# Designs tried in a protein design run: peptides against a protein of PDB entry 3T6J. Part 120

Target 1, 375 residues: chain A of PDB entry 3T6J
Amino acid sequence: PIVESYIGFIESYRDPFGSRGEFEGFVAVVNKAMSAKFERLVASAEQLLKELPWPPTFEKDKFLTPDFTSLDVLTFAGSGIPAGINIPNYDDLRQTEGFKNVSLGNVLAVAYATQREKLTFLEEDDKDLYILWKGPSFDVQVGLHELLGHGSGKLFVQDEKGAFNFDQETVINPETGEQIQSWYRSGETWDSKFSTIASSYEECRAESVGLYLCLHPQVLEIFGFEGADAEDVIYVNWLNMVRAGLLALEFYTPEAFNWRQAHMQARFVILRVLLEAGEGLVTITPTTGSDGRPDARVRLDRSKIRSVGKPALERFLRRLQVLKSTGDVAGGRALYEGYATVTDAPPECFLTLRDTVLLRKESRKLIVQPNTRLE
Target 2, 372 residues: chain A of PDB entry 3T6J as posed
Amino acid sequence: PIVESYIGFIESYRDPFGSRGEFEGFVAVVNKAMSAKFERLVASAEQLLKELPWPPTFEKDKFLTPDFTSLDVLTFAGSGIPAGINIPNYDDLRQTEGFKNVSLGNVLAVAYREKLTFLEEDDKDLYILWKGPSFDVQVGLHALLGHGSGKLFVQDEKGAFNFDQETVINPETGEQIQSWYRSGETWDSKFSTIASSYEECRAESVGLYLCLHPQVLEIFGFEGADAEDVIYVNWLNMVRAGLLALEFYTPEAFNWRQAHMQARFVILRVLLEAGEGLVTITPTTGSDGRPDARVRLDRSKIRSVGKPALERFLRRLQVLKSTGDVAGGRALYEGYATVTDAPPECFLTLRDTVLLRKESRKLIVQPNTRLE

## One batch from the design tools (peptide; made by RFdiffusion4, then SolubleMPNN)

Design b2_p15_8_s4 (from b2_p15_8, 11 letters changed)
Fold by OpenDDE base, seed 2:
Structure b2_p15_8_s4 (fold): chain B 375 residues (1-375), chain A 15 residues (1-15)
Amino acid sequence: as target 1 above (375 residues)
Amino acid sequence: PLGQGPTGVFYAEDW
């Protein structure tokens, strides 16, 4: 088999400032069959990047063909096992040297194992569909998240010699209609500027890219979905995200007004964006479970994903990217923290919902190291 | 080492 590994101080999620890496490592085997879909996605990446809701001037100047592989993890040493990875975690290197993506396929497979009777916060009519398509939709989401999420966008930089990597006279900020007024100076990085929100903000951007681009027929075709199947994959992907936004409340600490998990914070932000879009796109309804205790239901109107959801996400995602590209920390923080705020204000009453989420909390899944054998 | 940019990981455990 083809073996891949990495080791070192790589991910900074455990750093409150998002800068210092945690020591981790893995050994994995290439899953050739599953990698084929991601290879097709890579082949379309340059075209799909153009579908993102920002001007080409805010995208990388040169497309560098990345590597993308599906891996079956044999061992993973770290605080958590990811479903996907995009490395290196240096924006300058991503722009100038390229990047690698991996999907940890067997980790995803474990995550997809959902028992219908334990599936929380969904309508009964959605449960079977959700169970059927969660895996495939998640594969789509991970692929887009890593390749076109983390792998997209340009940082405007002024180097140590004073030269800009963009034309100051012609590049226009699509949000303001004005010339670019801020950028990264020499020595400034994404993490150094955005600090405490950097990790979650970037995850939010990447997740949003996934939701946005999964609507593209070419993406679904790459993954082998057409017709009704493609629409179901889209629906379940979006449904999974809004459900995740509710589940995210588990990782909020009201007493400290902080989030303990970057991805979950990101998913809550997306939920807030989609709720703000209104028009019945997303509805969270408190209910009473069969046990007589508090429960909730998340509803996503399939018919409004493209008409209501996509435009809302487009606007939000563009704002995320523009603020990131220009190094506008004040604007970025205001936007992101605004959506990340958790209160008990009606109609959502998120703090009350949090109590429900905690009450319905499922036992964490345990991943056991697999074995290999010669056959 | 410092991250020097956004971290690119999707955690399956969050779902």
Scores: peptide ipSAE 0.030, ipTM 0.698, DockQ to the pose 0.681
Fold by OpenDDE base, seed 1:
Structure b2_p15_8_s4 (fold): chain B 375 residues (1-375), chain A 15 residues (1-15)
Amino acid sequence: as target 1 above (375 residues)
Amino acid sequence: PLGQGPTGVFYAEDW
């Protein structure tokens, strides 16, 4: 078997400023069979990057072909086990040297094991479909999230010599229609500049890329989905995201007005974006469970994903990228924190929903070292 | 500890 490993200060999610890495390590075995889909995704990456809703001037100047493999984790040492990884995390290295993507397949498999009777916040008519396609949709989302989410976009930089990595005279900000008015100076990084929102903001961008690009037929074909199956995968992927946005409330601390998990904050933001789109795309309905206690249902109108959801997500995702590229911290923070704000304002009453989420919280499962056999 | 760029990891919502 092909064994992969890494170790070091890698992820900064536990740093309130998003800058200092936690010491982490894993040992995993390459799953060759499951890697094939991701390899096909890599082969289409350059073209798919062009489908993202920003001008080429906001994308990397040169496409660097990354590796993408599916891994079965033997051991993982850290505060949490991811479903996917894109490394290195340094933007400059990603842009100049390239990057590697991995999907932790057996971690995803654990997440797939949801009992129908314990599946919260979905309508009964969605539960079977959700259970059936959660796994496949996650594979799609993880692949897009890592490869084309984290693996996309350009930072506008002025180096120590005063040279720009973009043409100041010709590059236009698609949001303003004006020339670029802000950029990263020498020594400034994404994390250093955006600080407390950097990690969550980037995860939100990556998740949004996943939702946005999963609508592309080529992506679904790469993963082996066509026709009704492809549409179901799309639906479940979007449904999973809006559900995750609700579940995310568990990780919000009202008393401190802070989020404890960057990915969950990102998913809540996406939920807010899709709710703002209106037109019946997403509906969250407080209900009473069979036990007589508060419950909730999330509905996503499948027929409005492309007509309502996609345009809303497109606009939002473009804004995320433009603000990121230009180093516009004020604009980026205003945008992101606006969507990340949790209040009890009607109609959603998110703080009340949070109580419901906490009430319906499932016990955390332990991930145990797998047994392996070589034949 | 070393500084970072943007983190590149996906966590599933349910385990």
Scores: peptide ipSAE 0.029, ipTM 0.691, DockQ to the pose 0.603; fails the geometry check
Fold by OpenDDE base, seed 5:
Structure b2_p15_8_s4 (fold): chain B 375 residues (1-375), chain A 15 residues (1-15)
Amino acid sequence: as target 1 above (375 residues)
Amino acid sequence: PLGQGPTGVFYAEDW
């Protein structure tokens, strides 16, 4: 078997300011079959990056081919086991040495085991389809999230010598139509600038990239989906995201006005973006469960994903990237915190929905580390 | 040279 491991102060999710890394480590075995799919995605990465909704001037100047591997985890030490990883978390190293993407395949497999009767917040007509395609859609989303989400975009920087990594005279901000007015100075980083919103903001960008690019036929083909299957994978991926946005309310603490999980906050933001798009794309309906207690249903209109959802996500994703690239903390915070705000305002009444989410909360699955043996 | 990059990056499967 091919064994991979990593250890060190890597992820900063437990730091409210996103700066201090948590000590983490794992040992895993390479899943060759699943890794092959991700390698095909890597082979198309340079082309797919061009499909993202920002000018080439906001993308990395030179494409560095990353590695992407699916791993079956044997042991994991940390506060939480992820489904995917993109490392290193240092831009200088990513630009000069490249980066690695990892899918923790057996972690994903645990998440796939959903019982139909326990599946909350979906219409009955969607449950079977959701169960069927949740796994495959996750593979697509994780791959895109890590490789083309976290692996995309350029930060505008002025180095210690005063030199810019962009042409100040010719590069235009696509949102304002003006020249670039802000950038990262020497010693400034994404985390240091955006601090409390940095982690969730970046996750939101990565998740949005996944949703956006999963609409591309080449992506679905890479993962082996064509025709009706491809459309179902797309639908379930988007449906899963909007459902996750509702589930995310579990991780909001109203009394402290804070989020306890960066990814779930990101998913709530995406839900808000897609709700704002309107036109019947996403609908959340309070209902009454069979037990007579509050429940809810999320509906996604499949026919409006491309016509309504994609344009809304495109605009939002471009704004995220532009604000990130330019180091515009004020603009970025205003945008992100606006969508991340949880109130009880109609029509959604999110605080009321949160009560419903908590009421319908599923028991957390216990992940048991496997053993290996000689046969 | 670019400094420390963006957020610690993992995809949490808390669905």
Scores: peptide ipSAE 0.029, ipTM 0.672, DockQ to the pose 0.566; fails the geometry check
Fold by OpenDDE base, seed 4:
Structure b2_p15_8_s4 (fold): chain B 375 residues (1-375), chain A 15 residues (1-15)
Amino acid sequence: as target 1 above (375 residues)
Amino acid sequence: PLGQGPTGVFYAEDW
């Protein structure tokens, strides 16, 4: 078998300031069959990067073809097992040397296990569709999230010699229409500048890329979905995200005004963006469960994903990237923390909804080390 | 020196 491993101080999610890495390591086996779809995605990556809602000047100067493999994890030492990984976790290296993507296939397989009777916060009419397409849609989302999410965008940098990695005279900020006014100085990094919001902000950007690009017909085709199936995969992917945004409230601690999970915070932010878009795109309705206790339903209007959702996400995603590229911490923090704020303001009443989410909390899966053999 | 960039991890859904 083809064995892959990595080890070191890799992920900084457990650092409140996003800078200190947690010691982590895994050993995995390549799943050749599942890697094929991701390889097709890689083959289209350079073209798909151009579909992202920012100018080429805000994208990497040169496309560096990454690896993308599906891995079956044998052992994982760390605080949590991801579904996908994009490494290295250094923007400069990603821009100049390239990167590798992995999908942890057997982790995804565990995540796909859903019991209909335990599926919360969805309309009954959506449950069967959700169950059917959750796995495939999640594969699409992970692929896009890693490859074209984390694998996209450029940081504007002035090096220790005073040289810029962009043309100060010609590059225009698409949000302001002006020349670039801020950048990363020597020694400054994404994490050092954006600090407490860096991890979640980046995850939000990556998730948003997934939602945005999954609307592209070529993406679904790469994954083998066409026609009605493709539309269902899109719908379920977006539905899963807005549902996740609600579920995310579990990971918010009101007393500390703190988020305990970067990805969930990101998903809540996306939910807020899509709710702000209005026009009936997303609706969260408090209900009463069969037990007489609080419940809720999330509704996504399929017909408004492209007309309402996509433009809203486009604008938001572009702002995320521009603020990231320019190192505009003030603007980035204002934007992100604004959407990440959890209040009980109507009509959403998120703090009240949080109580409902906690009440309906599903048991978290415990993943244990598997074994394998050669026959 | 090379600086720390954003972490590139997607965590599986708990549901």
Scores: peptide ipSAE 0.031, ipTM 0.691, DockQ to the pose 0.769

## One batch from the design tools (peptide; made by RFdiffusion4, then SolubleMPNN)

Design b2_p16_1_s1 (from b2_p16_1, 9 letters changed)
Fold by OpenDDE base, seed 5:
Structure b2_p16_1_s1 (fold): chain B 375 residues (1-375), chain A 16 residues (1-16)
Amino acid sequence: as target 1 above (375 residues)
Amino acid sequence: MTGIAGGLVYPVVREP
């Protein structure tokens, strides 16, 4: 078997300032069959990057072809096991040296094992479809998230010699219509500038890229989905995201006004963006469960994904990227914290919904690491 | 400058 491993200070999710890596490591075996799908995605990456909703001037000047493999994890040491990884985390290194992507395939498989009876917050009519396509849609989402989410976008930098990596006279900010007014100085990084919001903001950008690009027929074809199956994969991917945004409330601490998990905060932000789009795209309805206790239902109107959802996400995703590229911390914080704020304001009453989410919380799954043997 | 390599992780949606 082909064995992959990493070890070191890698992920900064446990640092409130997003700067200090946690020591972690894994040993895994390459899943060749699934890796072949990701290789096809990599082969299309340069073309797909052009579909992202920002000018080419806000994209990397040169595409550096990464490796992307699916891995079956044998051992993982760390605070949490991810579904996918993009390394290194330093945007400057990603821009100049490139990156690697991995999908933790057997971790994903564990996450997909949901019993219908335990599936919370979905309409009954969506449950069977959700169960059928959750796995495949999540493979698409992870692939896009890692490769084209974390792998995309340019930081505007002034180096130690005063040179810019962009043309100050010709590059226009698509949100303001003006020349670029802010950038990263020598020694400034994404994490150092955006600090407390950096991790969650970047996850939100990557998740948004996944949702946005999963609408592209070529992406679905790469993963082997056509016709009605392709449309169902899209629907379930978006449905999973809006459901995840509701579930994310578990990870909010009202007393501290903080989020305990960066990706869950990101998913809540996306939910808020899609709710703001209106027009009946997303609806959260408080209900009463069969046990007589509070429950809720999330509904996504499939017919409005492209007409309402895509434009809303496009605008939001472009704003995220522009603010990131320009190092506009004030604008970025205002945007992101605005959507990340949890209140009990109508119509959603998110603090009340949080109580419902906590009430309906499932027991934490225990992941047991596998053994290998010679046959 | 020892570049600390960080990877962005897609967490498994912990269904609660």
Scores: peptide ipSAE 0.028, ipTM 0.562, DockQ to the pose 0.100; fails the geometry check
Fold by OpenDDE base, seed 3:
Structure b2_p16_1_s1 (fold): chain B 375 residues (1-375), chain A 16 residues (1-16)
Amino acid sequence: as target 1 above (375 residues)
Amino acid sequence: MTGIAGGLVYPVVREP
């Protein structure tokens, strides 16, 4: 078997300033069969990058073909086990030297094992479809998230010599219609500038890329989905995201006005964006469970994903990228913290919904190190 | 020491 590993200070999610990495390590075996799907995605990546909702001037000047490998994890040491990884985390290095993507396939498989009776916050009519397509849709989402989410976009930089990596005279900010007014100076990084919101903001951008690009027929074809199956994969991917946005409330601490998990904060932000789109795209309805206690249902109108959801996500995703590229911390913080704010304001009453989420919380799944045998 | 910023990870279950 092909063995992959890493060890060191990798993820900064536990640093309040998003700068200092947590010490992590894993040992994994390459899953060749699953890796072949991601290789097809990599082969299409340069074309799919053009489908992202920002001008080419805000995209990387040259696509550097990365490795993308599916891994079966034997051991993982850290505070949490990821489903996918894109490394390095430095945008400058990703842009100039390249990057590597991995999908932790057996971690994904564990996440897919949900009993129908324990599946919270979905309509009964969606549960069987959700169970059937959760796995496949999540493979699509992770692939897009890592490769085209984290692997996309350009930072505007002025180097130590005063040279720009963009044409100041011709590059226009698509949101303002003006020339670029801000950029990263020498020694400034994504994490150093955006600090407390950097990790969650970037996760939100990557998740949004996944949702946006999963609507593209070529993406579904790469993963082997056609016709009705492709539409079901799309639906379940979006449904999973809006459900995750509700579940995210578990990770909000009202007393401290803070989020304890960057990805869950990101998913809540996406839920807020899709709720703001209106037109009956997403509905959260408080209900009463069979036990007589509070419950809730999330409904996604399948027929409105392309007509309402896609345009809303497009506008939001473009704004995220433009603010990231220009190093506009003030604008980025205002946008992101605005959607990340949790209040009890109607109609959603998110603090009340949080109590429902906590009431319906399942026991934490334990991931146990597997034994591997050669037969 | 330029801290190697870790790879952006899609966590399935990061409980804090």
Scores: peptide ipSAE 0.027, ipTM 0.570, DockQ to the pose 0.110; fails the geometry check
Fold by OpenDDE base, seed 2:
Structure b2_p16_1_s1 (fold): chain B 375 residues (1-375), chain A 16 residues (1-16)
Amino acid sequence: as target 1 above (375 residues)
Amino acid sequence: MTGIAGGLVYPVVREP
């Protein structure tokens, strides 16, 4: 088998300022079959990057073909096991040197093992479909998230010599219609500049890229989905995201007004964006369970994903990217924290929903590291 | 000191 490993101070999710990496490491074996799907995705990446909702001037000047591998993890040492990895986390290095993508395939498989009777907050009619397609849809989501989420977008930089990596005269901010007024200076990075919101904001951008691009037929074809199956994969991917946004409330601490997990905060933000889109796209309804205790139902109108969901996500995702590219921390913080705010305001009453989420919370799944055998 | 930016990790949605 092909063995991959990494070790070091890598992920900064546990740093309140998003700057200091946690010491972690893994040993994994390459899953060749799944890696071949990601290789096809990589081969299409340059074309798919053009489908993202920002001008080419806000995309990397040169596409650097990354490596993308699916891994079956043998051991992982860290505070949490990811489903995917994009390294390095330095946007400047991603632009100049390239990046590597990894999907932790067996971690995904464990996450997808959901018992129907334990599947919370979904309509009964969605449960079987969700169980069937959660795995495949999540493979699509992770692939897009890592490769075209984290792997996309340009930071506007002025170097130590005063030179810009963009044409100040011709590049227009698509949100303002004006020339670029802010950028990263020498020594400024995404993490240093956006600090406390950097990790969650970037995860939100990457998740949004996944949802947005999973609508593209070529993406679904790469993963082997056509016709009704492709539409079901799309639906379940979006349904999973909106459900995850509700579940995210577990990771909010009202007393401290803070989020304890960057990706869950990101998913809540996406839920808020899709709720704001209105038109019956997403509905969260408080209910009473069969046990007489509080419950809830999340509904996603499949027919409105393209007509309502996609345009809403497009606008939001473009704003995220533009603010990131220009280093507009004030605008970025205002946007992101606005959607990340959890209140008990009607109609959603998110703090009340949080109590329901906590009440319906299952026991924390333990990931047991696998053993290998010779056949 | 260019902070060692860790790989952006897609977390497993820990379904509760």
Scores: peptide ipSAE 0.025, ipTM 0.561, DockQ to the pose 0.103; fails the geometry check
Fold by OpenDDE base, seed 4:
Structure b2_p16_1_s1 (fold): chain B 375 residues (1-375), chain A 16 residues (1-16)
Amino acid sequence: as target 1 above (375 residues)
Amino acid sequence: MTGIAGGLVYPVVREP
């Protein structure tokens, strides 16, 4: 088999300031069959980048074709096992030197193994569809998240010589209508500027790219979905995200006003954006379970994904990117922390919902390292 | 409860 590995101080999620990497490493084998789907996605990446909701001036000047492979993990050493990886984590290096993407296929497969009777917070009518398409939709989401999420966008930089990597006279901020007023200076990075919100903010951007681009027919075609199947994959991908936003409340600590997991915070933010869009797109309804205890249901109106959801996500995603590109920490923090705030305010009463989420919490899954055999 | 540090890695949604 083709063996891949990495090792080092890679992910900064455990650093309160988002700067210091955790020591991490894996050994994996290449899944050739799944890698072929990601190769097709890579081949379309330059075109799909143009579909992102920001001007070309906020995108990389030149697309550098990355590698993208699906991996079956043999061993993973770290505080958590990811489903996908984009490295390096430095945006400047991604922009100038390129990047590599991996999907951890067997890790994804573990996440797909949900028993219907244990599937919380969904309408009964959605459960079978969700079980059927959770895996395929997640493959789409991870591919987009890594390649076109983390792999997209430009940082505006002034180098040590005072030269800009953008035209100050012609580039306009699409949110303000004004010229660019802020940028990264020499030695400034995404993580160093955005600090405490950097990791979760970037995850939110990448997840939002996944949701946004999964609506594009070409993306679904690359993954082998057409017609009704494509629409079901879209629906389940969005449904999974809004459900994940509710589940995310487990990872909020009210007493400390903090989030313990960056991706879950990101998913909660997306849920808040989609709830704010209104028009019955997303509804969270407190219920009573068959056991007589509190429960909840998340409903996503399929018919409103494109008409209500997409425009809301488009505006939000554009704002995320513009603030990232310009190094506008104040604006970025105000935006992101605003959506990341958890209160018990009506109508959602998120702190009360958190109690329900905790009540319905499943036992922590243990991921066991697999064995391989040569046949 | 030690939060799984997800990297710019799509964390396995540990479904709780």
Scores: peptide ipSAE 0.024, ipTM 0.572, DockQ to the pose 0.116; fails the geometry check

